Peptides against a protein of PDB entry 5VZU. Designs and how they scored, part 21

Target 1, 271 residues: chain A of PDB entry 5VZU
Amino acid sequence: GRTLEDIFHEHMQELILMKFIYTSQYDNCLTYRRIYLPPSRPDDLIKPGLFKGTYGSHGLEIVMLSFHGRRARGTKITGDPNIPAGQQTVEIDLRHRIQLPDLENQRNFNELSRIVLEVRERVRQEQQEGGHEAGEGRGRQGPRESQPSPAQPRAEAPSKGPDGTPGEDGGEPGDAVAAAEQPAQCGQGQPFVLPVGVSSRNEDYPRTCRMCFYGTGLIAGHGFTSPERTPGVFILFDEDRFGFVWLELKSFSLYSRVQATFRNADAPSPQ

## One batch from the design tools (peptide; made by RFdiffusion4, then SolubleMPNN)

Design b1_p10_2_s3 (from b1_p10_2, 3 letters changed)
Fold by OpenDDE base, seed 4:
Structure b1_p10_2_s3 (fold): chain B 271 residues (1-271), chain A 10 residues (1-10)
Amino acid sequence: as target 1 above (271 residues)
Amino acid sequence: PPKGWSLVSP
């Protein structure tokens, strides 16, 4: 039977072969595309731009974060053997916040998995309902032939029946103590820890987060084989840092803003 | 598998 060592050697051979193929292809045809930084909008969750992401064995990759209404998108600027450059590595649904449990329950991977899968199911239901409304709207533009239906007469307005008495019954207003949703103090981030069994490349990640959202991450085999979107959690730490928990892979990617100022990298103003 | 090794990766 194949040993774990045999499988590791086969995978290393594939990685070396892929590196060789890519290097050889780059010598034959380089297509350069200018990348512009996304324009910032007032409603953007954080400033859009370039982030350096940690992708396990692949190392550091460059991702462009951009905002598209109620969605955020991470686009690979650098590719790897699995996911090529220009692919959307993460798609974030800003409509679907993830509420992390307390710090003790955050260590439980199964609890995070439950929360994320419940949100995934809501997103699927909303997509099915929205698909039905779009289907029904197209069917009814049959040509209404304008047959002039005749003027049927005004039937009369029958009369004002009378006075039924006001019964007073003064039922006590039970003080429903509206549990004041403590306004999540916009200043203090929630304590954050990765679940046990989630692999991080670096243990030096922020231990507080501002908010989390449901998202999907793109995964594939070597050469972009069998690409799939897997459920995950986008974690906003601060203005310059976010994370993504790849739920199925049990991995965490940390993204940090590229602090380099690019002259003339702004998109030309729409004329 | 060794830490960080997967046939399928992001």
Scores: peptide ipSAE 0.281, ipTM 0.791, DockQ to the pose 0.145
Fold by OpenDDE base, seed 1:
Structure b1_p10_2_s3 (fold): chain B 271 residues (1-271), chain A 10 residues (1-10)
Amino acid sequence: as target 1 above (271 residues)
Amino acid sequence: PPKGWSLVSP
């Protein structure tokens, strides 16, 4: 019978062949568009920029990481047979931190799956609640009947009444100390390991992570057929490395910063 | 085919 390895090899050969066919068709007409690096902001989780991502059988792809308030985005700069260039390969919700369990429980895929799906359900609930508040506000512009301005009676000025000294009941306003969300101490890395049954291109991934967030990854069939967003985990390792666990695919992509500096790659200043 | 090899990929 076909081994899992045989099936993997056949699939990899098909992807390589498709990639070759696509690249060979470009010989006749190339449209060049300048890519600008996203502006860096002080509040960015890490410096935005180009990363080399591992996509299993697709190999290495170039992804632009950018920050958009409480969202991070990975955009494919290189496409593949499934997901074309310019698509958002990953979208990260920086509001929804994933707390990884201890190192022993991190081996359990079902536990990671539970944690991610619980966060996914919260994100879905918040989207439903926020959608309802925006809908109800538009309905009640009933016609303001212009009721006529009734008249101005100039009631007079009586003067005098006396000095009643009411007491200083100094009700101390209870300082509701808004528990300042302590800025998550960026310093303590957590031990990190992939769950059993999550495939990686190699075992050479960082074994310590800084923080994790809920995110969605884009998947599609060949030719960008039936594109869907699947749940996953964004894993920040350091300033130059992050990962994405594709939960449904049971795969891991490692992203490493492109160390090359580019001249004239800065976004034009907003005029 | 093993159930997990989706015709879909990232």
Scores: peptide ipSAE 0.332, ipTM 0.788, DockQ to the pose 0.187
Fold by OpenDDE base, seed 5:
Structure b1_p10_2_s3 (fold): chain B 271 residues (1-271), chain A 10 residues (1-10)
Amino acid sequence: as target 1 above (271 residues)
Amino acid sequence: PPKGWSLVSP
């Protein structure tokens, strides 16, 4: 029977072959597209731009980080055999913060899995509720052509107003204790460690993170077969580093800002 | 399995 080692060797051979095929195709037909850096906004979690990401066996890839209101997006600038260039490798929901447990419980993969799946179900519920409100609002503009029936002038009978005393039903306004959104203490980093069994390409990752968010990552087979979005955790370390935990794959990608300055890389002003 | 392989990958 195939050993796990045999399957690993076969997978590595397939990746080498795919990399060879792609490289050999690039030598014969190159299409160039200009890439512009996203404009930075004051409300952006960090400066948008190019990051160098680690994708397990594929190696180093370039990802563009951009912000879109309450969402962040990682877009592949370089592709691999599974996910082509231009695909959204990660989508981050900046409404759904992940609270990591203490450092001891962070080693437990099942605890992280529980926390992420609970947030996934909340996101799913919010999408179902918002889908119903958007659906009901469009249905009722049938054109009621109310034909104007001619108003006959019926006479002003002067009926006396009876003094109905308004009963003061003093319904105490129940104090809706507005759950004070505890201001996310954005300032203090928390200790960070990967769960046991999560694969990292390098054990040298930041051991302190600022905040985490729910996100989804795009995964596929070779040739972009059966693409799906899987649950994960976006981890902000600092202004120049973030991570993504691929929950189903039990893997971690570290992203580091490309420090190179590009001349004339700013997006053209929207006309 | 060795770290870093999957038939389905990011």
Scores: peptide ipSAE 0.300, ipTM 0.806, DockQ to the pose 0.151
Fold by OpenDDE base, seed 2:
Structure b1_p10_2_s3 (fold): chain B 271 residues (1-271), chain A 10 residues (1-10)
Amino acid sequence: as target 1 above (271 residues)
Amino acid sequence: PPKGWSLVSP
């Protein structure tokens, strides 16, 4: 019977061959497209931009992180044999925070799986409820025949109401005790560890996280076959690092900001 | 069976 090792070798050989085919096709017809950085907004969770992500056997890929209101998006800038460039590798719902358990319970994959699947079910329910409200609202535009009610010319009555004296009520300037903005407790990062049985390319990931959110990741077979979205966890470590736990794949991708500054990388102003 | 190397990847 095929061993797990045989299957691994076959998969790696196919992946290498496909990467070779895709890279060799670049010699025949290259279309260069300029990439623009997304504009930064004050409400963005972190600065948007280019991140270097780890995709297990695929190696390193470049992902653009962007923010879209209560959603974040990772878009592949580099593709692989499974997911081509320009696809949304991750979609993050910033409305649905994941609360990680204590460090001991974080090692339990089943506990993380439970937490994520409970959030997935809430997201599904909210989508169903919002679909019903949008359906009922369209039915009531019956054509109100706006009968043109005639313009009655109501008259000009000019009454000169009197010169009410300005009362000089010298309201004392109440000392607005500037409520000392309690410095937003830069929330002490929670200790972080991957669950047992979640694969990481490197064990060198941040051991403290700021916050986590529910998200979905795009997965596909070779040649972008049978693409589907699977549940996962977005983990914000710091301003320059985030992770994604692919729950069904039991894998972890670490994303690190590309520190290179690019001239003329700003998006053209929308005309 | 070890939950197969999913030919499906991110």
Scores: peptide ipSAE 0.330, ipTM 0.787, DockQ to the pose 0.173

Design b1_p10_2_s4 (from b1_p10_2, 3 letters changed)
Fold by OpenDDE base, seed 3:
Structure b1_p10_2_s4 (fold): chain B 271 residues (1-271), chain A 10 residues (1-10)
Amino acid sequence: as target 1 above (271 residues)
Amino acid sequence: PPKGASLVAP
């Protein structure tokens, strides 16, 4: 029978071959597009920018992380045999925080799967409800034939002027002790470990995370065949590192900020 | 198979 190793080697050879085919097609007319770094906003979870991702057998890829209100997006800057450049490799719902269990229960893939699938169902329900409200609001604008009701003359309402001096009732301002919102302590991150059976390229990932969010990842066959979005977990480790757990693939991708400074890479201000 | 982190749809 094929060993796990045989299957891995065959898959690696196929991916290398596909990468070679894609890169050798460059003998034709290449279109170059300038990439602009997204502007940073105060409410951005971390500074947007370029991250190097590890996709196991795919090796290193570059993604652009950007923020779009309550969503974050990873856009592929490098293509691979499955997903071309410019595709949204990950979409993160910043409304749906995932609370990881304790470190012992984090090793349980079924527990993580349960948590993620419950959040996926909530997201689906919210989308259905919001679709109904948007649908019902459009249906009730039947054409009100506003017949022009004739201009009835404005009766001059009389100028009653009385100067009533209402009294100085000096209600003491109750000291609403503004509970000083303790500045959100840059919270000691929670312990983090991958579930058993989740494949990482290496065991060198951060063992502490700040927060997690529900997200979806884009998967496809070779040549971008049958593209679909699968559920996953965005793991924020720090300002320069995040991960994505591909739930159905049982895989983990680590993304690290590209530390290179780029001159003249800022997006032109929207005029 | 360990799908190496191939974003391959099965």
Scores: peptide ipSAE 0.033, ipTM 0.746, DockQ to the pose 0.230
Fold by OpenDDE base, seed 5:
Structure b1_p10_2_s4 (fold): chain B 271 residues (1-271), chain A 10 residues (1-10)
Amino acid sequence: as target 1 above (271 residues)
Amino acid sequence: PPKGASLVAP
């Protein structure tokens, strides 16, 4: 039977061959699209911009990190054989913080998997509940046929009857336990290690992280076949570095800010 | 395994 190593080598050869074919086909009409850096907002987790990422076998890629309210997005600037340029390689839910365990338990892949899958289930429940509210709100615009109800006459009758006994139904205010928004502890960075069995291209990753969030990564076959979203963890290391753990792929990507200053890279002012 | 390969089981 093929070993996991044989499958890895065959797949690496295919990716190199595909990369060679794509690079050799650059004699075809290249369409250039101008890329603008997204404007920074005060509430952005870090400055948006270009990051260089490592995708293991795919090598070095460029992604644009941008913020969209409670979501962050990594958009591919460089394509690969599986995921073309312009696709959202990662989508981060900034509402769903991942709390990493202690450094000992961080080595346990099953513990990280449990934590991520519990958050995935919460996100799925919230999507189902929000889908029901959006569905019920559209049903009630039945056309009110304004039937002209005829003018029935003003019968006068006067009668006085008096006694208002106020029933003091003391409805106890159910203590809505306000789910304490755990203050975003801008805490000292937590010690960080990859779980055993998570592949990193470089062992040189930051050993301290600021915070983690639930997210999804895009995966596909060659030529963008059968694209799907897989669960993962966005790891913020610092202002210039983040990671993504691809849970199902047991793989880690490190992204580092492109420090190059580009002239005229700012988004045009909205006209 | 390289990122992006959905191992479509044969």
Scores: peptide ipSAE 0.033, ipTM 0.736, DockQ to the pose 0.235
Fold by OpenDDE base, seed 4:
Structure b1_p10_2_s4 (fold): chain B 271 residues (1-271), chain A 10 residues (1-10)
Amino acid sequence: as target 1 above (271 residues)
Amino acid sequence: PPKGASLVAP
């Protein structure tokens, strides 16, 4: 019978061949688009920019990491036979932190799966509740009661009401110092290991992570058929490295910052 | 399933 390795090699050869065919047949029809780097903000988790990602079968790809309030996005700069350029390969919810267990329990894929699926259920509940509030707020367009006719301006007189003494009851407004939620201090790094049965391209991933968040990854068939979002974990290692665990695929992608400087790559100021 | 991100297993 074909081994899992034989199937992987056949599939990798097919993907390389497809990539070669697409690049060689359409070489005369290349559309160039200028890419701008996202502006950096003080509240960004790390500096936004270009990262080189490693996928098992797809090899090396380029993604743009950007921040959008409480969401981060990885946008494909390079397309592949499954997912075209410009698609969001990962979407990260920065409101939903994943707490990894100790290093021993991190080897258990079922424990990671449990933690991620519990967070996925909370995210679904919050989306349903927020959808109901937005739905109910539109339903109370009560009937436009016909504006009754403008009744005449009766000019009633300026009665001089009397001298009520200013009682100086200086009730000190208790400064409810809204405890400014200290921006969650970048927690001390914790030991990190991939669960047993999660495939990495290599063993050369960081063994310490800063923080993790819930996210979703985009998957599709050849030609972008049946695209869907699958649950995963965004892992911040440092300022220049992050990972994504694709839970259903049992795979890990490592992303490293492109250290090249680009002239005139800044986004035009929003007019 | 094929080893890799972005790919639905047929």
Scores: peptide ipSAE 0.032, ipTM 0.748, DockQ to the pose 0.232
Fold by OpenDDE base, seed 2:
Structure b1_p10_2_s4 (fold): chain B 271 residues (1-271), chain A 10 residues (1-10)
Amino acid sequence: as target 1 above (271 residues)
Amino acid sequence: PPKGASLVAP
């Protein structure tokens, strides 16, 4: 019978062949699209920009990380046999932090799965509740034909009332001890390890993470067939590195900032 | 893994 290794090898050969066919077809019809770097904002979790991802089978991928209020987005700059360029490969909900357990419990895939699925259920509930409020607000504008009640002339009563002396109540300025807002402890990095059975292309991933968030990843068949969003964990390691755990796929993707400086790559200011 | 997940685990 075909082993799991045989199936994997056949699939890897198919992906390499598809990648070769796509790259060879570009030689006859190169379309160039200018990519602009997103503007950096003060509230951005890290500087937006280009990141290189290493997907085991697809090789090097380029993703643009951008921030959109309480959401982050990874947009594919490079396509693959499954997902074309320009697709949102990851969508991160910055409202829903994932709290990783201790290092021992991080090795347990079922514990990570439980935590992520609980957050997924909260996100689903919030989406349902927000959909109901938008529906109920439209029903109550019955046309109240408010007949214009005639403007009665408001008489100009001129009352000149007198010079009340300002009492000098010298209330001592109570020392408002400005409770020093403890600088929001930029979350002390916690030890990080992948769960047992989560595949990584490289064991050389950061062993400390700053914070994690709930997110979804886009998956599809070859030729972008049956595209769907799967639950996952966005892991911020540092200013230049993030990961994504694809929960259902039991896979980890590491993304590292492209350190190349691009002159004139900033988005034109909206005129 | 399902055929055609863009991330077939290596």
Scores: peptide ipSAE 0.033, ipTM 0.746, DockQ to the pose 0.542

Design b1_p10_3_s1 (from b1_p10_3, 4 letters changed)
Fold by OpenDDE base, seed 1:
Structure b1_p10_3_s1 (fold): chain B 271 residues (1-271), chain A 10 residues (1-10)
Amino acid sequence: as target 1 above (271 residues)
Amino acid sequence: MKGESLVYVP
């Protein structure tokens, strides 16, 4: 049987060959498309923009991070042999925060897997419930049959009546001491470590994170065959760095902000 | 080095 190392080596050779073929074919027919930076909004989790990501075997890629209400999206600016440019490599649900355990339990991949899959199930349930409400409202425009006139009249008036009874009962106000959720101290990142068995191209990732969210990553075969979304964790380290744990792939991608300033990269104002 | 292929594992 082929070893996991043999399969990996063959796959790496294929990816390198495909990358070479694609780069060599593009020399004859380049279509240039202008990319605009997404506008920044006050409620954005971090400044949107270009990030350099590492996708293990695919190497260095450029992703545009953008915010869409309670969702964030990573859009591929560079394509790879599996996923073309313009695809949403990651979709982050900012409604579904992932609470990481302590450092000891963070090393347990099964614990992270449990937490993520529980959130995935909640997201699936919410989508099913919201789908039912939207479906029922359209059906009942039955035909307005036009039928007719008639008339009549009646009036009547009357009157009654009075009474008054006073009952006292003085039920004690149970002081529900609302445990004031201590304002999450905005400054101290939680200690962070990758689970054992999650691969990282570089062990040089931040060892503290600000917050984590549920998300999905796009995976596909060569030539964008059988594309699917797999569960993962978006990890915000700081203003310029985030990660994504690809749960099923047991891989971690680190993304770092492109510090280059681009002149005239702002989207034209909607006229 | 377990190379992280974002392999489409078929």
Scores: peptide ipSAE 0.036, ipTM 0.748, DockQ to the pose 0.173
Fold by OpenDDE base, seed 3:
Structure b1_p10_3_s1 (fold): chain B 271 residues (1-271), chain A 10 residues (1-10)
Amino acid sequence: as target 1 above (271 residues)
Amino acid sequence: MKGESLVYVP
C-alpha cells in the first residue's frame, strides 16, 4: 500500500512541479494591475496594508489587510497553485471576539475548537435571523391598484387662532446611565501559545496577543478546485503582526507588515 | 482519491 510518506512525497513533487510551471509561465503572459493601498480610517483595528505570510510548502506570500466596517479581509496579492491572486484568503468578523483561556488551557486544541465552533454557531444563527427579516418585508406589498383619485382643488382657509399657555411640567429625566463601554484599554497583552498539534512553520511567533476574533479562511485544491471556507481564529499580536489559526487544518499562519514604503500607492481620493 | 493540495498541507 502507499505509505503516508509516499503520499507526502508525491504531493510535494506535484507542488514543486506546479510552482515550477507557474514561475516558468511568467515570461509569456503577464497582466499587470496597479494595486492601491486601502485608505486608513480612525476606527480601523490596525493600519491597513501589505503583510507577508507563510503558507506551509507554498512559502512566502503577500496579503493585503483591509477593513470594511465590522469585517476585516486578507486579500491575496500573490497567488499559489491552490488560491489565485485577488481571492480573500481570510475574512474576519470583528463583531465576534474570541476569548482565549489561560495559558494551560490554550494548549488544548479541543478547548479552542469548542470556543470557535460555539462562535460559528452564533454567526450562523444571526445570518438566519437577518435573512428572515429581509424576506418578510418584501411579501406585504400587495399590488395597491393606484386608482387615480381626482385632483379636487380644496380651498385656502387662513384661520389665525391664538395664544395658549406654557405649562411647566418638570418631569425628572431618569438617569439612564448608559454604561459607556470603556474603550478596552490597550492593557497588558494576554499570554499566547499555539495548541498542541497545531503546526507552525517555525516556533518564532509572538507569545503575547492583544485580542482575537472569529474568522474564516479559504482553502482549495490545485487550480482553485472545490473552494471552501473553514473556521479559524484571527490573532492580533501588535500593529505590525497578526496570525490566523486554521482550525480544521490544525495550522498557523504568521503575517508581518511589509515595511517597504511605496510611492504613489494611495488610492485616488474619490472626486 | 488524489489528496486535494490544501493551502496548508503540513
Scores: peptide ipSAE 0.037, ipTM 0.736, DockQ to the pose 0.234
Fold by OpenDDE base, seed 5:
Structure b1_p10_3_s1 (fold): chain B 271 residues (1-271), chain A 10 residues (1-10)
Amino acid sequence: as target 1 above (271 residues)
Amino acid sequence: MKGESLVYVP
């Protein structure tokens, strides 16, 4: 049978061949699109901008990180054989923080998988509940043609008297101890290690992270066939570095800020 | 370690 190593080598050869075909065939058919840097907002987790990352066998890629309220997005600036440029390679839910365990338990892939899949189920439930509220609100504005029913005269029904004995049912208000949201200890990075069996192209990744969030990554076959979103973990290391753990793929991508300054890269002010 | 392909769903 083919080994996992044989399959990996065949896939690497295919990616090299596809890269060669795409670069050679489109040499004369280049469409240029101006890229604007997203404006920075005070509430942005880090400064938005260009990051260089590695997608396993695909090599070096460029993504644009941007913030959209409680969501972050990684947009591909460079395409690959599977995911075209302009696609949302990662979508991060900044409402759903991932709490990493201690370093010993971080090495256990099954523990990380459990944590991520539990958050995925919560996100799914919230989407179903919010979908029901949005659905019920639209249905009931049928035009009630208010036919003016004629004013029948109100007969004066007589004043019955006041016997209000108040029953003192002293139901003790159960103190709903509001689970004090533990203030997000924003300041101290936690020790970080990849789970055993998660592939990293570079073993030189930061060994401390600031925070982690639930996210999804886009995967597809060659030519963007059967695109789907897989669960993962966004890992913020610092202002200039983040990672993404692709849970189902058992892979890690490291992204580092492009330090180049671009003149006139700011988006035009919305007119 | 050779990075597994992020995109090959077999």
Scores: peptide ipSAE 0.036, ipTM 0.754, DockQ to the pose 0.146
Fold by OpenDDE base, seed 2:
Structure b1_p10_3_s1 (fold): chain B 271 residues (1-271), chain A 10 residues (1-10)
Amino acid sequence: as target 1 above (271 residues)
Amino acid sequence: MKGESLVYVP
């Protein structure tokens, strides 16, 4: 039988070959699509834009991070052998925060798995309940009987009333000592470590995170075969760095902002 | 560490 090593070697050879093929196609491609940066909004968790990620054997990839109300999306700018460019590689639910345990318990993959799967079940329940309310609301269009238009009552005109003068009272402006709004405690970053058995291409990941959210990642076979959404954790480290833990794959992807300044990268205003 | 393909389950 094939060893796990033989299967791994064949898979790596196929990935290298596919990477060579699609990269060589880009050099011969005469058709370019302009990429526009998403507009920034005040309510965005961080500034939207281009991030560079590392996908283990796939190497360096570019994703666009964008915000859509209570959701964030990572869209592939670069394709790989499995997921083509333009696909939503990650979808983040900003309603469902993941609370990481202490550092000792963060090393336990089963604890992270439990927390994520509990949130996944809540998300599923909310989707079922919201589907039911949208169904029942359509039934009660009973025929509105056309109640007859009641008559316009008349425009009566009057009159004059009077002068009242009332007085001066110059109440002193009490110095309302502006209670210094304590700067909203920017959620004190918590210590962060990957669970044991989660693979990271780069061991140099941030050891402190701001917050985590539930999300789903897109996985597929070579040539985008059998695409599916798997549960994961979006980890916000800072304004320029986020991660994604692929729970089922036991893997971690680190994304860092592309610091290049793009002239004229703003989307044209919708006419 | 053999870099498992992050996006492919064989």
Scores: peptide ipSAE 0.036, ipTM 0.748, DockQ to the pose 0.206

